# Peptides against a protein of PDB entry 6IDX, part 18

Target 1, 380 residues: chain A of PDB entry 6IDX
Amino acid sequence: KELAKLSADVTFATEFINMDGIIVLTRLVESGTKLLSHYSEMLAFTLTAFLELMDHGIVSWDMVSITFIKQIAGYVSQPMVDVSILQRSLAILESMVLNSQSLYQKIAEEITVGQLISHLQVSNQEIQTYAIALINALFLKAPEDKRQDMANAFAQKHLRSIILNHVIRGNRPIKTEMAHQLYVLQVLTFNLLEERMMTKMDPNDQAQRDIIFELRRIAFDAESDPSNAPGSGTEKRKAMYTKDYKMLGFTNHINPAMDFTQTPPGMLALDNMLYLAKVHQDTYIRIVLENSSREDKHECPFGRSAIELTKMLCEILQVGELPNEGRNDYHPMFFTHDRAFEELFGICIQLLNKTWKEMRATAEDFNKVMQVVREQITRA

## One batch from the design tools (peptide; made by RFdiffusion4, then SolubleMPNN)

Design b1_p9_2_s2 (from b1_p9_2, 4 letters changed)
Fold by OpenDDE base, seed 4:
Structure b1_p9_2_s2 (fold): chain B 380 residues (1-380), chain A 9 residues (1-9)
Amino acid sequence: as target 1 above (380 residues)
Amino acid sequence: PHSFSPALA
């Protein structure tokens, strides 16, 4: 107890570390000796002292043994651990993951996100916060392949559901620390979109061009079988498609693929458009046809609007940026849906189309409409 | 890297 308190002092910590004191603490944890009447209290203070000593940055986290890692991981994975031990064990694991890639690898073998989700189902918001912090650390330090797997896994859907039901919809106010961890999780989740945001469309890739053609088909030929993908369409067909791409509101209505060569938002804008067209087909068709039938120059260019809106949403959501330590602004809606970004796009494109109509905008007003929409999104 | 850990209360 006294050691745990004194370990916060850098002078004491330096001397204690010079005496190999931290090695003694690690060995106490490694021994797992449950035979002491006050084992839980002793262990809680041992873990506190260990954290406080390591936080001085005098000793590398790589000094810890695999036995120590397994013991700490054991305190997190076992269902009947004292809250004080659990809290400190989560914090130790987080610090290990953040400070050492070699420790991350070992911890990621011993603990799953699924095990950490169990600690979110408790009424203790501090435990919930440390559990999310460790999940965020694991997600941040994961290799890209494993990060994508973590994001797509049932564990992430379950995580979002548990956060929504046990944290966000809880009867307790969200503390700043929890709000920060929810913000971090949100940013890390949206950073998975960075690859698509930075992917340029290849105008020569037929599969990518077929997506643009599918957008046209859904808007104008909803009853047509996709099997009749015209190869070298006659000049008349090319002229028809050029008209359709103009009605879709592409800037380059001759070759819409060129509109997706700018990064950001690159292919991510096309992904959003395709999602809207497939999942919210009636909304998509309505937006396109309402503007394609206008003769008054008040048509909202859907294609251009979708691209610039995708870019704007990436900027608002900080896609490709590291989480900022001072931020705690999370959006509960991102925990309600698996494809929350694409659903947000679908809401915002309707808002944009509405705002365009209300403003009686023309193509010259485009940037002004986008600014109004940005203000509407950021105030919601 | 800074820890995103909540302050150990």
Scores: peptide ipSAE 0.007, ipTM 0.445, DockQ to the pose 0.155
Fold by OpenDDE base, seed 2:
Structure b1_p9_2_s2 (fold): chain B 380 residues (1-380), chain A 9 residues (1-9)
Amino acid sequence: as target 1 above (380 residues)
Amino acid sequence: PHSFSPALA
């Protein structure tokens, strides 16, 4: 108990480490010896002293044994552990994962995200915060192949549902530390969009071109029976489609595929447009047709707007960036929907179309409209 | 270092 308090002092820590004191603490954990009266209290103070000593950065985390890791992981995976031991064990595992890729590999073999999710189903916000912090550390340090597996729809949906019901909708105010961990989890979740954001469209890929054609079909041919494919010659069809792509508001209305060669947002913009067209078809058709019928130079270019809005949302959500330690801003809506990014896009594209009309904007005002929309999104 | 220090209870 006294050692745990003194270990917060850097002068004491330096001298204690120089006396091999930290090795004695690790051996106490490794031994697992339950023979002492008040073992749980003594172990909690041992783990506290170990954490405080390691936080000075004097000793490398790679000094810990596999036996030590297994004991700490055992305290997290066992159903009946003292709260004080559990809290410190979660924090030790987080620190090991963050400071060493070798320790990450060993820990990822000993614990599952499912075991950590069980620690979210409690009323203690400190345990919940340490559990999310360790999930975030594991997610951050996972290799790309395993990061996608951790992000699999079932694990994400279950984790989001539990966070929503037991953390966000809990009977306690969210503390700053929990708000930070929710922000980190949000950033790491949206970083899964980075691949699509950085994927250039291939203008020669027929499957990708068929998506652009489907956007045209949904907007203009929704009532046309596919049996009435007009037998008009190939050249008249190409000229007709060029007009339709102009009405859709593509910058390159001759070859719309060229608009998706810019990264960011690359193919992610096309994914959002297709989601809107299929899931919110009435909203999509309304936005396109309201602007396609305008001859007054006040038409909102949907295709260009959707691309630049997708890019803006990626910038606001910090897609492809590391989480910042000074940020605590998370959006509860991202825990309510499985496709929260595409739903956010669907809300924001309607806001953009409204703002364009209210400003009486032309193509020259495009950047001013985007600036106003950015301010509206970031204040909401 | 971890994201936050455990409160020394």
Scores: peptide ipSAE 0.006, ipTM 0.441, DockQ to the pose 0.128
Fold by OpenDDE base, seed 5:
Structure b1_p9_2_s2 (fold): chain B 380 residues (1-380), chain A 9 residues (1-9)
Amino acid sequence: as target 1 above (380 residues)
Amino acid sequence: PHSFSPALA
């Protein structure tokens, strides 16, 4: 207990570390000797002292043994561990993951996100906060392949559901520390969109072009009996598609694939458009047809609007940015949906279309409409 | 560094 308090002092820490004191603490953890009547209390103070000593940055985290890592991971994975030991063990693992890529690899083998999710199902907000902090650390330090696997996994849906039900909708006020960890998790989750945001469309890729064709089909062929496709030669068909792409509001109505070569938002805009067209088909068709039937220059160009809105949403959500320690603002909506970004896009594109109509906008007003929509989204 | 220190008991 006294050591744990003194370990916060840098002068004491320096002298204690110079006396190999930290090695003594690590050996106490490694020994796992449950034979003492007050072992849990002693261990909690040992872990506190170890963490406070390591926080001075005098000793590399790489000094810890595999046995030490396994013991700490054991306190997180075992049921009915003392709350004080669990909290400190989560914090130690977070620090290990953040400070060493070698320790990240070892910890990622010993602990699953599923085990950490179990610590979110408790009423103790401090444990919940440390568990999310460790999840965030693992997610931040994961290589891209593993990060994508963590995102796509059933674990991520389950994690969001558990956070929503046990943290956000919990009977306790959310503390600043928890709000920060929820913000960090939100930022790290949206950073998974960065690859698609930075992926340029290849105008020569037939599979990518077929997505644009599918957008056209959903908008304009939904009522067309396939029997009445007139045998009009390839030229009439090409002219028809150019008209359809103009009605869809693409900037390049001859080759819409060119509109997706700019990064950001690259292919992510096409993903959002396709999601809207497939999941919210009636909304998509309505937005397209309401504007495609206008000859008064007050048509809202859907394709251009969808691209610029996707870019704007990436900027607002800080896609590709690291989380900031001074931020604690999170959006509960992002914990309610598996495809929260695409659902947000679907809400915001309707807001954009409404705002365009209310402003009686023309193509010259496009940037003004986008600025008004940005202000509406950021104030909501 | 970690996100926050555990409370000293």
Scores: peptide ipSAE 0.007, ipTM 0.449, DockQ to the pose 0.127
Fold by OpenDDE base, seed 3:
Structure b1_p9_2_s2 (fold): chain B 380 residues (1-380), chain A 9 residues (1-9)
Amino acid sequence: as target 1 above (380 residues)
Amino acid sequence: PHSFSPALA
C-alpha cells in the first residue's frame, strides 16, 4: 500500500527499480500464490505499484515474462475477479499493447475481444473505460489480417450494442476518459472504410458499371418491369442513358464510372449511393427526381454531391487518420446503427439537397454549398 | 484509490 503510493514519485521509482524492486513485484504476480491473508488487497497494491513504476518509462515493458502476461490476462479472462485487480489488469494490458508489439502478440493470444465485452456489462465506468481502451489498443496494434478479424461485423455489432446499452444509455454521465475511448473506437471503426475510400472504380468492370445502371433503374424505372424495356436500338439506348446520367448529376454523363476513379472517396461514394437507393429508396428517388425535373439551372447534381459529400464525411470522421489525443467528440449515432456511415450519408445528402434549395444554388455555387453543409454537419 | 485514467491514445 505504501509502495503503491510511493511508486508515483519518480525519485522513489528510480531507486526502487535500481534495487530490482520491479522484478520482485513481477515475481509476486507470476507466482499466483494465494497463500497470504488479504491476497486480493496485496495483489491490487502490487499491480498499482507495478503500473505506477512502469509509467515513469524507466523500464521497458518488454522486461515482463510470458508468465506475468498470462497471470494478468487471467485476471481479465476469469470471472469473479476483484474489481480493483480487474481495473489494474486492464490498464496493464492496455499499456503493454500500446508500448510493445511483442507484448501485443502475446496478449492477443491470451485474450479475446469477446472476453473484454463482458467487462462493458458492468456498473463501473472505469472498468468499462479500460475495457474499451484495451479493445482500442488491440485494434490499433493489430496487423491488417487480425484487424479484419476484430472488424468482424457480428463482433462489432455486439460491441456497439453493449456500448450503446451499458455506456451511452447508462444512467451515469459519460466521463472525459470514456468519451475519448468512444471517440478512438469511432475513428478506428471508420478507418475500416479506408480501403473502399481509396479503391478506384475500374470503368471497364462490367459489374461495377451495372451498379451505376442499377442507380439509374431505381431512379427512373422503379415501376417498369425490366422485361418491358422496348427494343429501342443500341444508339438510342446509349443516348437515353447519357441523359439519365446527366439527370442523376454525374460529372461524366457518358461514362459515370469515371467520377468514381478519384480517390478519395473512390468506391465508397458508390457504396453510399447504392445503400441510399436500396434502403431509403423513396428518399433517393425524391432527391433525384426533384432535381432532374428542374429547368431553372438550380438543379442539385446528386452524383457529384454524393461523391463530394462522401469525401467530406471521410474528412470530418478522419477516415485513414490516427485518433488524436485529447479528442472526446464521438457521435452516439455510430453505436445505434450497423451501417451508421451510410445512414449519416443519407441524412447529410438530404441536408445538402435542402441547403442547395434554400441557397437557390447553381452549379457555380457548388463549393459554397459544400462549405455551408460542412459547417452544418460539424455543428450538429 | 488512484483513479487510473486510461492512456490517451
Scores: peptide ipSAE 0.000, ipTM 0.415, DockQ to the pose 0.125

Design b1_p9_2_s3 (from b1_p9_2, 3 letters changed)
Fold by OpenDDE base, seed 5:
Structure b1_p9_2_s3 (fold): chain B 380 residues (1-380), chain A 9 residues (1-9)
Amino acid sequence: as target 1 above (380 residues)
Amino acid sequence: PHSFSPALS
């Protein structure tokens, strides 16, 4: 207890570390000797002292043994561990993951996100905070391949559901630290969109072109009896598609694939359009047809609007940026849906289409409409 | 740095 208190003092910490005191603390943890009276209390103070000593940055985290890591991971994975030990063990694991890629690799072998999710179901917000902090650390330090696996895992859906139900919708106020960890998790989750945001469309890739053809088909062929496929020669078909791409509001009516070669938002804009067209088909068809039937120059160009809106949403959500210290602004909506970005896009594209109509906008007003929509999204 | 304010009980 006294050591744990004194370990917060840098002068004491320096002298204690110079006396190999930290090695003594690590050996106490490594020994696992449960035979002592008040072992749990002693261990909680030992872990506190260890963490406070390490927080001075005097000793490298790489000094810890694999046995130490296994003991700490054991306190996180074992049921019925004292809350005070669990809290400190989560924070030690977080610090190890953040400070050493070698320790990250070892910890990622000993613990799973699924085990950490169990600590979110408790009534202790501090345990929940440290569990999310460790998940965030693991997600931040994961290599791209493992990060994508973590993203695609059923664990993410379950994690979001558990956070929503046990943290956000909990019967207690969200503390600043928890709000920060939820913000960090949100930022790290949106950074999974970065690959698609930075992926250029290949105008020569037929599979990518077929997505644009599918957008056209959903918008214009949904009511067309397949019997009325006019035997129109290749030129008439090309002229038809150019008209359809104009009605879809693409900038390049001849080759819409060129509109997706700019990054950001690259292929992510096409993903959003395809999601809207497949999941919210009636909304998609309505937006396209309401504008494609206008000859008054007040048509909202869907394709251009969807691309620039996707880019704007990436900027608002800071896609590809690292989480900032002191930020605690998280959006509960992003924990309610698996495809929350695409659902947000579907809401915002309707807002854009409404705002365009209300402003009686023309193509010259495009940037002004986008500015008004940005202000509407950021104030909501 | 998570300040573990030890409950100085």
Scores: peptide ipSAE 0.007, ipTM 0.427, DockQ to the pose 0.048; fails the geometry check
Fold by OpenDDE base, seed 1:
Structure b1_p9_2_s3 (fold): chain B 380 residues (1-380), chain A 9 residues (1-9)
Amino acid sequence: as target 1 above (380 residues)
Amino acid sequence: PHSFSPALS
């Protein structure tokens, strides 16, 4: 107890570390000797002293043994651990993951996100905060392949559901620390969009071209009776498609694939458009047809708007940026849906189309409409 | 600066 208190002092910490005191603390954890009547209290103070000593940055986290890691991971995976030991064990594991890639690898072998989800189902918000913090640390330090696997895993859908039901919709006010961890998780989740945001369309990829053709089909062929004879010559078909791509509001209505060669937002804009067209088909068709039937200069170019809106959303959400310290602005909607970015796009494209109409905008007003929409999104 | 070790007071 006194050691844990004194370990917060840098002068004491320096001298205690110089006396190999931290090695003694690690060996106490490694020994696992439950034989003492006050072992839990002693262990809680040992872990506190260890954290405070390591927080001075005098000793590398790489000094810890695999036995120490396994003991700490064991305290997180065991269902009947003292709350004080569990809190400190989660904090130690977070610090290990954040400060050492070697320790991350070892911890990622001993602990799963599924085990950490159990610590979110408790009435203690501090335990919930440390559990999310460790999940965030594991997600931040994961290699890209494992990070994508973590995001796509059923465990992440379950994680979002558990966070929504046990944290966000909990009967307790969200503390600043929890709000920050929810913000961090949100940022790390949106950073998975960076690959698609930076992926250029290949105009020679037939599968990508078929997506653009599918957008045209959904917008214009869904209302066309199948009786329109396949017999009009290849040139008339090319001219029809050019007209359809103009009505879709692509900048390059001759070759819409060229609009997706700009990064950001690259292919992410096409993913959003396809999601809207397939999942919210009535909304997509309405937006396209309302603007395609206008003979007035007040048509909202859907294709251009979708691309620039996707780019704007990436800028607002800071896609590809690391989480900022001191931010705690999380959006509960990102925990309500597995495809929250595409759903946000679907809301914002309707807002854009509405704002365009209200402003009586023309193509010359495009940037002004986008600025108004940006202000509307950032104030919501 | 370690992120969110809330000071285990």
Scores: peptide ipSAE 0.009, ipTM 0.449, DockQ to the pose 0.124
Fold by OpenDDE base, seed 2:
Structure b1_p9_2_s3 (fold): chain B 380 residues (1-380), chain A 9 residues (1-9)
Amino acid sequence: as target 1 above (380 residues)
Amino acid sequence: PHSFSPALS
């Protein structure tokens, strides 16, 4: 108990480490010896002293034995552990994962995200915060293949549901530390969009071109009886499609695939457009047809707007950026829906279309409209 | 270092 308090002092820590004191603490944990009176209290203070000593950065985390890792992971994975031991064990595992890729590999073999989710179903916010912090550390340090697996639909949907019901909708205010961990989890979740954001469209890929054709079909042919298959020759069809791609508001009316060759937002913009067209078809058709019928130069170019809005949302949500230690601004809406990014896009594209009309904008005002929309989104 | 220091209870 006294050692745990003194270990916060850097002068004491330096002298204690020079006396091999940290090795004595690790051996106490490694032994697992329950024979002492007040074992749980002694262990909690041992783990506190160990953590405070390691926080000085004098000793490398790579000095930790596999036996020590297994004991600490055991305190997190076993039921009926004292809250004080569980808190320190979660914090120690987080620090190990963050400071050593070798320790990450060993910890990822001993603990599952499912075991950590069980620690979210409690009334203690400190336990919940440490559990999310360790999930975030594991997610951040995971190889790309394993990161996608951790992100797979069941684990993420369950994790989001548990966070929403037990953390966000809990009967207590969210502390700054928890808000930071929710922000980190949000950033790491949106970084899964980075691949699509950085994927250039291949203008020669027929499957990708068929998606652009499907956007045209949904906008203009959805009410057309399939019996009116235009039997007119290939050249009249090409001229017709060029007109339709102009009405859709693509910059390249001849080859709309060229608009998706810029990264960011690359293919992610096409994914958002297709989601809107399939899931919110009435909203999509309305936005396209309202602007396609205008001859007054006040048409809002949907295709260009969707691309630049997707890019703007990626910038606002920091897609592809590392979490910032000074940030704690998370959005609860991202825990309420499985496709929250595409739903946010669907809300923001309607806001953009409204703002364009209110400003009586032309194509020359495009950047000014986008700036106003950015300010509207960032104030919401 | 971890994201936040545990309160010394």
Scores: peptide ipSAE 0.010, ipTM 0.440, DockQ to the pose 0.146
Fold by OpenDDE base, seed 3:
Structure b1_p9_2_s3 (fold): chain B 380 residues (1-380), chain A 9 residues (1-9)
Amino acid sequence: as target 1 above (380 residues)
Amino acid sequence: PHSFSPALS
């Protein structure tokens, strides 16, 4: 107990480390010897002292043995561990993952996200916070292949559901530290959209062009069987589609695929448009038809608006950026829906369409509307 | 890298 308190002092830490004191603490953990009547309390103070000593950055985290890692991982993976030991063990594992790629690899073999999710199902917000922090650390340090595995839609859905039910809808105010970890988890999860955000549409890919044609079909021919492949349309049919793509508000009315060659937001904008058209079909049709029937130059160009809104949402959600320290602004909707980004897009495109009407905007006002919409989204 | 760990109270 005294050691744990003194270990916060850098002068004491330096002297204690120089006396191989940290090696003694690691060996105590490695031994796993439950021989003392107060073993749990002693272990909790040992882990506190170890963490405080390591936080000075005097010793590399790579000094720890595989046996030490396995013991700490054991305190997290085993049920019925003392809360004080669990908390410190989660913090130690987080620090290990963040500070050493070698330790990350070893920890990722010993602990699963599923085991960490169990620590979210508790009333202790500190345990919940450290569990999310460790999940975030593992996600941040994972190679791309393992990030994809951690990003498995089922595991993420379960994690989101548990966070929603046990953290966000909990009977306790969310502390700043928890809000920060929820922000970090949001940023890291939305970073999975980066690939699609940076994927250019190939204007020569027929399958991608068929998606744009499906957007046209849903908007204008909702009762038409999708089995009517866009057969080799006569020149009159090509001219008709050019009109439809103009009514959809694409910038390139002849070849709308060209509008998706800009990265960001690339194909992610098309994914959002297709999601809106399929999942919120009535909303999509309404937005398109309300603007396609106007002759007053106050038409909101849906296609252009959807692309620029997708880009704006990527910027607001920091897609492709690392989480920033001191930020705690997370979007609760991320935990309420499996397709939270696309649902946010669906809300924001309606807001954009409303704001466009309220401003009596023209195509010249486009950037001004987008600025107002950005301010509305960031204040919500 | 700074730890995102909550301060151990």
Scores: peptide ipSAE 0.010, ipTM 0.447, DockQ to the pose 0.150

